# Peptides against a protein of PDB entry 7UQJ, part 20

Target 1, 160 residues: chain A of PDB entry 7UQJ
Amino acid sequence: PELYQNFNITPPRGVLFHGPPGTGKTLMARALAASCSSDERKITFFMRKGADILSKWVGEAERQLRLLFEEAKKHQPSIIFFDEIDGLAPVRSSKQEQIHASIVSTLLALMDGMDNRGQVIVIGATNRPDAVDPALRRPGRFDREFYFPLPDVKARFKIL

## One batch from the design tools (peptide; aimed at target 1 K95)

Design b1_p11_4_s4 (made by RFdiffusion4, then SolubleMPNN; from b1_p11_4, 9 letters changed)
Fold by OpenDDE base, seed 2:
Structure b1_p11_4_s4 (fold): chain B 160 residues (1-160), chain C 160 residues (1-160), chain D 160 residues (1-160), chain A 11 residues (1-11)
Amino acid sequence: as target 1 above (160 residues)
Amino acid sequence: as target 1 above (160 residues)
Amino acid sequence: as target 1 above (160 residues)
Amino acid sequence: DAEERLRAALE
């Protein structure tokens, strides 16, 4: 209830953060997790990088995704943040290795299998929303998108 | 043309971002990629961490580097950003495992094999330019260096 | 001497950076490394992610931690920064795979084995200090904690 | 406000 109220998210909606790289998507996801976390209600934040799941867990990536979602469910209310999700769930092409298709299929199934009563928010971050499998951007998955504009040159110089 | 004009880079020059950690090297590389990306001409940004390539792809790191460069070439204009490149291409020592020597050799060959007509920019980021194999810092490779100074204390407090 | 003076750290104390995700822990650790690095005395900065060590080095994570500490010792004065250290050294539970218990035990032994005369600072960053094995938070290990508050909304908007 | 816009985008 409160987690989804704090995000104004109807469960089990995933949120896709997209925008120019370095626009603070990861920082915002983290800030949101913390803003929605009170002393009374700690939000558990899970961070994974898409490229990390594919490459660290060759042959186990599906299992590790399942474990991640199980752990997130166990630690509700929780946020799963996938940074660079285009690295995990690229657009399905006929030339994609079976492994990528399998990982995407697992992620789809995990998002579809989320109980509407679950207090797990999934945030995906990408620089390339078009490089994310369109199946992930359907209702009940990453069905909300948030654009992160480039900071203007002046804003960039405040960070740099 | 435009990508290299925007960077003032003569192809196939790699750019080495170096400076104290957290000086925004990754953010800048990303901001540059996004600044050079228009609605009319999207720059494809590939990000890899050096330490990630070495450790995720034991036995396949060379193949994954080749695939990365092929994918970057396929998605031109593109930027390959190697964060913490000192983790991928450390200075060759006689005590380095053959794997590290092989990965560095592959990266050298990939950078040398870049068509001058290619619209692939390679950005390496490191905290330790001296820990990067000097062969990578030669002309035609990471032959431009950009120093990222620490933000002053006041600037740090604006980020923190 | 100077490194520990600059941090106001009594060697071999580890520093735990904790706070809401995206509060600049990694940025601060990096900024500190560079602030303490002069042209005359370069501080070597080693960065690792906890989740990266567990997942990249299945069966070798202990060895890689040992090598990391040896390399940090060899390149003194140095900082070892563990980002997301809760991913490397989670609270020991009866259901943890023996591998996690072994990695934590190795990290404990490495921190305990630090010569008080060594110029190696260990910084751990986490969003969840309570998810870090309490053994790591004992004196002589991560015995100093630094809280990173969320920047106020206005400060967040300067970064975002 | 980006937070308000984020909240609004999350509404």
Scores: peptide ipSAE 0.006, ipTM 0.224, DockQ to the pose 0.037; fails the geometry check
OpenDDE base, seeds 1, 3, 4, 5: peptide ipSAE 0.000, 0.000, 0.000, 0.000; ipTM 0.392, 0.300, 0.255, 0.394; seeds 1, 3, 4, 5 fail the geometry check

Design b1_p11_5 (made by RFdiffusion4)
Pose (drawn by RFdiffusion4):
Structure b1_p11_5 (pose): chain A 160 residues (1-160), chain B 160 residues (1-160), chain C 160 residues (1-160), chain P 11 residues (1-11)
Amino acid sequence: as target 1 above (160 residues)
Amino acid sequence: as target 1 above (160 residues)
Amino acid sequence: as target 1 above (160 residues)
Amino acid sequence: TPAAPTPAAPT
């Protein structure tokens, strides 16, 4: 941490996995979760699938998001993987419902808002990156974007 | 206050930060929140978002808004910051749930009934200005609209 | 009434001020209420809003609306003004609450219960006219309309 | 199909 405090830099804590289906996005997330549970320093893995937080009560989805990010603050070494994040956080439109744009606005305020979120890495895997809200694709929340392509010749050889 | 009485004008008590993502809106609100807590006279910063207002009970979201504005009047030199305010206050629509139009109506009434001395300042950052209700964007509610643009060369040089 | 009842032209049961925001609709009702700054028993003015009638309870909103209308009948020549009548009377649908729908179901029955010798006039204001419920715009209700447009050049000169 | 933010208008 002194290397990052040597400068006035904060580490990148957000990655958006994107690419065609079957290219290794969930596999890489699974390998990262298995590696986080065997290095004997507790990196807590939080798995979230799509719109897992959707509820029929008003304000319970934003409350579940706030609780997920808070429980992530309780244990500093924690990771949040959002599988199929384009179904949880679509581009905010006036035509669609307010539960969607309200979830996206809560996710924006919880990733880079007024309060610091802690040592929480946030990973989102998507097949449709342009269905993710563009304000979620900027540094401070999903700094990096890993494009997982269909494998080339040498990569197909290695996979096989 | 005599200058604002000599000319028959009321000081603006509302600002709407708007601009592209990552251009300085939450940063300015964070710098103003740090400047509220340093000097010989104290300004109270009230931070809010859509999650700690929206409730599942009838008449509880507007009661939380009223408690916010009454508590800010109590600590009278005050700032209220609503981040991602288009999620808290969308454009009123009959094809949406009534809780969002009821929040917008309660917010319009509470802003039209403030101290009328420049004591409670209300600052909102929407990232998208069209999504916010036009009744909130008229002078009397959010008087000023600060456009935080993408920086030009001298501004990029200063930021770097 | 000595003059206007000679010709049998009935005064309107419901008159609707509608227009863009900031066009002076609240000013006209405030100026008519300053024309109620005259002596008693003539042009009693009631200033209500799309809020501060609707409550947590199930009967105080409709009971309070019936009482407002009964106090309006008690002082015979009287005016009831509903500022932001889309807050009190939104569109009834299946995303609509039950308390607002019953407020509309009681306001309609109270406007049809108002007699033909027109001594209570109900003026209502809105910035979104096609977001008030369609039933109050039927004949025998809010049927005469005043459009308040943005000002032209001479009107902006007078305002300045 | 890519998506984009859309302005809002009262209805």

Design b1_p11_5_s1 (made by RFdiffusion4, then SolubleMPNN; from b1_p11_5, 4 letters changed)
Fold by OpenDDE base, seed 1:
Structure b1_p11_5_s1 (fold): chain B 160 residues (1-160), chain C 160 residues (1-160), chain D 160 residues (1-160), chain A 11 residues (1-11)
Amino acid sequence: as target 1 above (160 residues)
Amino acid sequence: as target 1 above (160 residues)
Amino acid sequence: as target 1 above (160 residues)
Amino acid sequence: APLAPTPASPV
């Protein structure tokens, strides 16, 4: 919370956490959700996986995304965390490409439809930022990107 | 290694990190690999995913596991980290069950074959400890288990 | 940054990350630094170690702290991360106590002198929060504390 | 030679 007030930055609708596996992206999202909650102001943390959105909700993924955003809006202030958001990227099969394109299109529309006055932050985590649809990385969506480096190669000499 | 040497604790052959998604299991494994390395004693960190062992190495997964353990032994002191080790658990199809059973059997044999004098630690991480084959959780294998709680709601007050 | 604006929380001048070694304190600080940078607004991340401040800068540590804070102010928005900030705490020798007391006094003065409108956040990480001078933990300094738990003590029985 | 201050890594 306070870091952003000091920086006079308009809250992004979406934040992309990217970096190698096990660099703490999901932990950071949870810690941020944790960090922003007080006794007076609880933050609701929603977690979804990109692969789970596709596999569990065959034909209902778009509806489940809409419901998730409505729940997040109802339970403001809230964080929606998408782990492995690159799992929403098109897979090589044409049928999966159409399904993924529809889901990504729905996510884009939901992020575009977020009121900037809304207390809903969307965090996407990926190990493959290049596999995330570039449309998700545009202004008003995941317009802020957070690189989770490997613990620095120089820190890696002290960590390795 | 250094943690165990400093505490005069016989290194376990295997350590199971379990807890909800994004609780820092993979991060902790890296940080432990990190923390145990000095300028005098570098630790080699090997990372594999349970799902990748199955999907990338169709028919060669057992051989790749053997090679991984031999590499880890050759580059002692070392940590083998298996992320999503529950991904080695049998899936509902009988063909996949046989493949998974063979891979799990190979992993069991490799862990059983580890000399306690070896400076190879195996860390398995899972979000689903109940989906990990109970045979992996027996003494001499993943006989030590670390629960990664959700950042406590009380730790929530301290993280902001 | 934006998470704090939405929560109407006054930014702390200092945040203490505390917890056992390898719990991700340094990683979290880096990820927060990453987490606040956009294409339009880069955050400058300064890293120092408590022990390095004492050992590298014998007789110049106070000056180096002042220079660090001035550089951080010049390159706003910025994060100053002190890893092992307990390394600034007085060691049992009277000569080191005086040196450490002077350095800690300088750090206190620098944190007290930070304008709340300044876009400089100070993060201190320690494995020994009890070894951190209580004066650093007062309001207007490291007034927010983040516990990086070990994965639960019951989990600790299982990784050890 | 005094180790050069670790340059501020631009994030």
Scores: peptide ipSAE 0.000, ipTM 0.339, DockQ to the pose 0.062
OpenDDE base, seeds 2, 3, 4, 5: peptide ipSAE 0.000, 0.000, 0.000, 0.000; ipTM 0.203, 0.194, 0.311, 0.322; seeds 3, 4, 5 fail the geometry check

Design b1_p11_5_s2 (made by RFdiffusion4, then SolubleMPNN; from b1_p11_5, 5 letters changed)
Fold by OpenDDE base, seed 5:
Structure b1_p11_5_s2 (fold): chain B 160 residues (1-160), chain C 160 residues (1-160), chain D 160 residues (1-160), chain A 11 residues (1-11)
Amino acid sequence: as target 1 above (160 residues)
Amino acid sequence: as target 1 above (160 residues)
Amino acid sequence: as target 1 above (160 residues)
Amino acid sequence: APLEPTPAEPV
């Protein structure tokens, strides 16, 4: 929020961090949360893992997503970070596809239902942007994308 | 390798990166790989996820670990990075515990079998150091540990 | 600090991170700050932008630099991160050159005045290391340099 | 467990 306010940029509803594993997507999300809060203005950081949404919240995932967004709104300014959001992607089984489609539909509705005036930012991190449902990447959802490249190995750290 | 050579530190056989999720463990491992290679001396970086070792390599995980260490030795200097190494920890099922015990036993043997002259460093990352088998944390294995704290919120980013 | 202590390395007074835009310089500085703190030992992270030092602190930049170093010493262990430190480099106008020369002179004096026993690390990040004043790159200042290359495609990440 | 929502952290 403050980073976006200081840059006079409208905070996107959703930001997709994509790039190879271990390019610092989760670290950047935490660093943004840290950089946007002050002693006067605390930012609440909510973290969820895409695989945990499917596995730990079987049959309750939709309710837990609703509660997460409600809690984020209650504690605004806030950041919701979805790590491995491609882990919401269906493992190719018809039963998991239906459960996934319902969870993704709930997430879509929650992102669409966020008022633009709310100081809630959603960050999704993925190693596979093409495995993220295209509906999540539309305007008003994860409508901004940031690529996290591998740090090149040719970094001559000359510790002189 | 080069970072350890430049610091005149004996490269540990194994380094454990532990700390909360999104504290940059995987990024640091990649950055170390990057920092240790040059145009003249390329470091080969091998990445595996603890959950993938258990799930994708069912019945072949031990062979794939052996092949990984052989390939790392062939491409030395090299770094083997095990992300979420606590994902080797048994999900509490007797069958998974036996498979896990066999995989951990294989990893222990591979780490013990590394010649100290080999330029192969093993980095394990975990969010739960207490969920890592204590046998992996003994001298000659993951004998050095680095804590990755949450960026403390009390890091007063006074952007004055 | 703790990373340097754990590696038995004398913390450099200054470290220069250089390389193309988007190579993770700022991310690494934040990751180092995070990795060097613990629940028992908090690191204070101070961030300044080179362009902001020139633009926002016109006539007060030198005083703000002194205050920054004093605050960093008061909150040690600490990291001072100068992002875009090449933005202290004069845009080729005689008036900006004089102001820049004074600011750089103040930064030089502050870095020289740091006691080696103080747990204050200065990290400078630049996309243009040749645009950084050579006086800043001398021993006792930014005396260690880390190159952040563009991810070369030829980094054989054989993800096997 | 999913990481508890980190409480409003005063940065």
Scores: peptide ipSAE 0.000, ipTM 0.374, DockQ to the pose 0.081
OpenDDE base, seeds 1, 2, 3, 4: peptide ipSAE 0.000, 0.000, 0.000, 0.000; ipTM 0.256, 0.282, 0.199, 0.332; seeds 1, 2, 3, 4 fail the geometry check

Design b1_p11_5_s3 (made by RFdiffusion4, then SolubleMPNN; from b1_p11_5, 6 letters changed)
Fold by OpenDDE base, seed 1:
Structure b1_p11_5_s3 (fold): chain B 160 residues (1-160), chain C 160 residues (1-160), chain D 160 residues (1-160), chain A 11 residues (1-11)
Amino acid sequence: as target 1 above (160 residues)
Amino acid sequence: as target 1 above (160 residues)
Amino acid sequence: as target 1 above (160 residues)
Amino acid sequence: MPLEPEPAEPV
């Protein structure tokens, strides 16, 4: 939260957390939500797992995404966290094209339909950023990306 | 590994990390591996996702588990981390009984076959501890459990 | 970073991560640094261990702190992470008063001297928040605190 | 080809 203010950087609508499994992506998203929740202003944290949306809501995944974004808008300030977003929005060129194409299209439309001033932040977490549809990684969507390296215990001053 | 030795605590054969998704279970497992790796003694970290073992190795999952434990024994000190272990070892009473029963049985045998003096620690992570076969939670297997609460980041603004 | 902008929250100059050892404080700080580094804008991460500053730079610790803050300012956007900050900034009432008092005084002055618009964030991590000088926990310094709970070992031995 | 076990990342 605060890093972007200090840098006078416009907050992205969507942030992609990527890195190897168990690098703290989901924990960071939760910690960010909790860090912004004061007693005066609680942030509502919505979490969805990409694979769960596809499997549990076959044929209703689009409707469930719309409902999620509507609920997040109703309960703003809010965070929508997609864990394993590569499971929800695979690359359009994958052989299971049709069901995935409609979900990706719906997510694109929902991301594009978010007002820049909206109190809804979308965080996507993935272990496979290259498995996420590139259309989601364009400006106005998941336009900021955060790499979570393995906890390299070496005190290397990684100038990241 | 070394943490348990330094405290004269018998290292558990298996540790179950459980708690809501994104509570840092996988991260803690990696951090434990990293914290025990000195420049003199590196720990080998093996990670498997429960659902991936079932899906990728249909009919060979048992063999892959055996190979994993053999490799971990060969490269000790080592940690075997099962992420989403509820996907690998569902409760025996679930309707997909036969394929799961053999995998669970193999994992039970592998856990039981680990020497107490073995420098192999098994960590299972789950969001659904009640979906894991209770046989895995018995003494000599995943006999220690760690609950990962949601980061109740009560940002206590202690304005002192 | 972005959450604070969306909520019109002034970014803290300093954030205190506190909680038992091995709760992921250092890892969270690194993940925050990584999470702000886009390909377009890398964040420089400086790490210092409190005990190392005292032990390695006896008589020069103040100068080293000044140099650290100057370097962080030169390489902004940046994060200064103090691991084990209780080792650097003990409570003024502790018997090793004089050497610690000057270091704490220098750190206070450096924290106060940071422009609110400065692209330098200071993160302190400690296992002993009560061992940190309360003057560092005042507004404009480490004015936000994040508790990292132990993974509560509710060893639910469900012996079923 | 059996997917080679992801190489144990040396920690």
Scores: peptide ipSAE 0.000, ipTM 0.344, DockQ to the pose 0.088
OpenDDE base, seeds 2, 3, 4, 5: peptide ipSAE 0.000, 0.000, 0.000, 0.000; ipTM 0.169, 0.209, 0.195, 0.331; seeds 2, 4 fail the geometry check

Design b1_p11_5_s4 (made by RFdiffusion4, then SolubleMPNN; from b1_p11_5, 5 letters changed)
Fold by OpenDDE base, seed 2:
Structure b1_p11_5_s4 (fold): chain B 160 residues (1-160), chain C 160 residues (1-160), chain D 160 residues (1-160), chain A 11 residues (1-11)
Amino acid sequence: as target 1 above (160 residues)
Amino acid sequence: as target 1 above (160 residues)
Amino acid sequence: as target 1 above (160 residues)
Amino acid sequence: MPLEPTPAEPV
């Protein structure tokens, strides 16, 4: 929020972090949350894993998404980080139609229902941006996308 | 130290993390410090910001550096992380000659005075490696340099 | 590998990275692989996700583990990184006994069968070290553990 | 058992 305020940028409702595994998407999301926190203004960071919502909440995934967004709204300013969002909201394939379609539809509705004045930012991280439902990548949802390249081999040589 | 010991690298006295802002230099330094800590062998992580040493300690910056290195030596194994080291040790410009020259000289002396058997690693992070005094980048000081590339320019513009 | 050769430390066969989600375990593993690579000596980095091996390879998980270790051995020096190893090798609970027990046993055998002269390092990352079978945490396997703490709130503020 | 949602860490 304040990061965007200081730059006079309308905070995106949703930001998609994409790139190869281990490029620091989760790390950057946490760093962003942390940097947006000040002593005066703590940002509440909510982290969920897409696959965990599907596996742990068989039949309640929609309710858990609603609760997550309510909690995030209650603890504004806040960031909701979905790690591996391709696991939560895969592209609509004809075979696994009903359950995934409902979860995606719920997430879409929750993102659309976020008041522009809300201090809730949603960050989705994926290794496969093309495996994320294109409906999530539209304006007002994950309308900002960030590619996390592999550190070039030469850049890698320099971390240790 | 133990990361280097476990990996059998001569622990550099100093490591320079450089790259654009928001590339995770500080995070990596902390993750490194944390990873070097085991239940049996906690690494003490000291973090200082270069600008904070200059601003908070006008006239005592040298003493604070000495105290920091003494504390790090007392709590070995330890890591001293200088965030924004270009703020602490800028390249010698003609106008701010005396104060910066003394602090850089003190840091040089402290890094040179570290016994090779000391379990103190110094990590400097900068967004401007060319703004760091070349004397710090010599062997026995920050002799290892690490480039943190931007996530592709397109990715950075969207995090902010 | 060369890391460990310069300080005469036996390179651990296996290293367990553990700590809260988003502490940079995967990033550090990649950084480590990268740092161990030189222009002369490229380290081949193999990354697998524990849950992906279980889900994609129902009935072939053991074979895929063997192939992974063979490929890693063929492309020495190499690092095998298991992200979310608790998903691949959960603690033996009485109810899901057979399939998980066989995969864990295969991984144990592969780690035990690594020639000490082998330039293959195995890194397991987990958010739940207590969810990893204790047999994997014994000497000659994941005998080195690295805790990735959350950057302290104060530390988070300093990443950006 | 539904694994408890990772509690919100106040950042």
Scores: peptide ipSAE 0.000, ipTM 0.184, DockQ to the pose 0.084
OpenDDE base, seeds 1, 3, 4, 5: peptide ipSAE 0.000, 0.000, 0.000, 0.000; ipTM 0.310, 0.191, 0.184, 0.322; seeds 1, 3, 4, 5 fail the geometry check

Design b1_p11_6 (made by RFdiffusion4)
Pose (drawn by RFdiffusion4):
Structure b1_p11_6 (pose): chain A 160 residues (1-160), chain B 160 residues (1-160), chain C 160 residues (1-160), chain P 11 residues (1-11)
Amino acid sequence: as target 1 above (160 residues)
Amino acid sequence: as target 1 above (160 residues)
Amino acid sequence: as target 1 above (160 residues)
Amino acid sequence: TPATPTPATPT
């Protein structure tokens, strides 16, 4: 931590995995979760699949998001993996419903809002990165974007 | 106050921050929230978003908005910041649920019934200005619209 | 009435001010209410909004509308003004609440219950006319309309 | 198909 406090830098805490299907995005997230439970320092892994938070009550989806990010604040070494984040956080449009743009606005305020979110890494895997809201693809929330391509020759050899 | 009486004008009590992502809107709101809590006279900063307003009961979201504006009038030198205000106050539509048009109508009524002395300032950052209702963007509600642009060279030099 | 009842031209049951925002619709009703700054029993003016009628309870909104209309009949020559009538009478659909739908179902029956000797006029204002319920725009209701446009050059010169 | 934000208009 003194290396990051030596400068006035904050570590990048957001990655967006994107690429074609079957290229290793969930596998890499699974390996990172298995490695986080065996290095004896508790890095808590929060698994979220698509629009897991959608509810038929008004304001319960934004409440579940606020609770997920808060429980992430309770245990500082915590990680949030959003599998298929293009179904949870689509591009905000006026045509579609307000529950979607309201979830996206809550996720924007919880990732880089007025209050600091803590040591919470946020990972999102998507096959459609341009279906993710463009305000979610900037530094401070999903700083990095790992493109998982279809494997080249040497990579196919290694996979096989 | 006598300057605002000599000329027969009312000081603007509303600002709408708008601009591309990562251009300084939450940063300015955070710097103003730190400047509210330093000096010999205290300005009270009220931070809000769509999650701690939207409720699942009938007449509870507008009651939370009224409690916010009454509590800000009580602590009279005050700032109310609504982040991602297009999620809180979208363009009113008959094809949407009635809670969003009812929030926009309650917000219009509470802004038209403020202190009329410049005591409660209301600041909102929408990242997208077209998504917010045009009745809120007229002078009398959100008087000023600060466009936070992508920085040019001298601004990028100063930021770096 | 000594003059205007000679010719059998009936006064309107519902007159609708509609236009873009900031075009002076609330000013006209405020100026007509200052033309009610005259002596009593003539042109009693009631200033209501699309809010402060609708409540948590199930009967106070319709009971309060029926009472407002009864007080309007009590003072015979009277005007009821509904500012932001899309807040009181939105479009009834299957994303609509039940309390607003019953407010519309009582406002329609009260406007059809108004007699032919027209001594209560209901003026209503909106900035979005095709967001008020279609039933109040039928004959015998809000049928005469006043469009309030943005000002032209001479009008902007007079305003300045 | 790529998605883009759209301006809002009242209905």

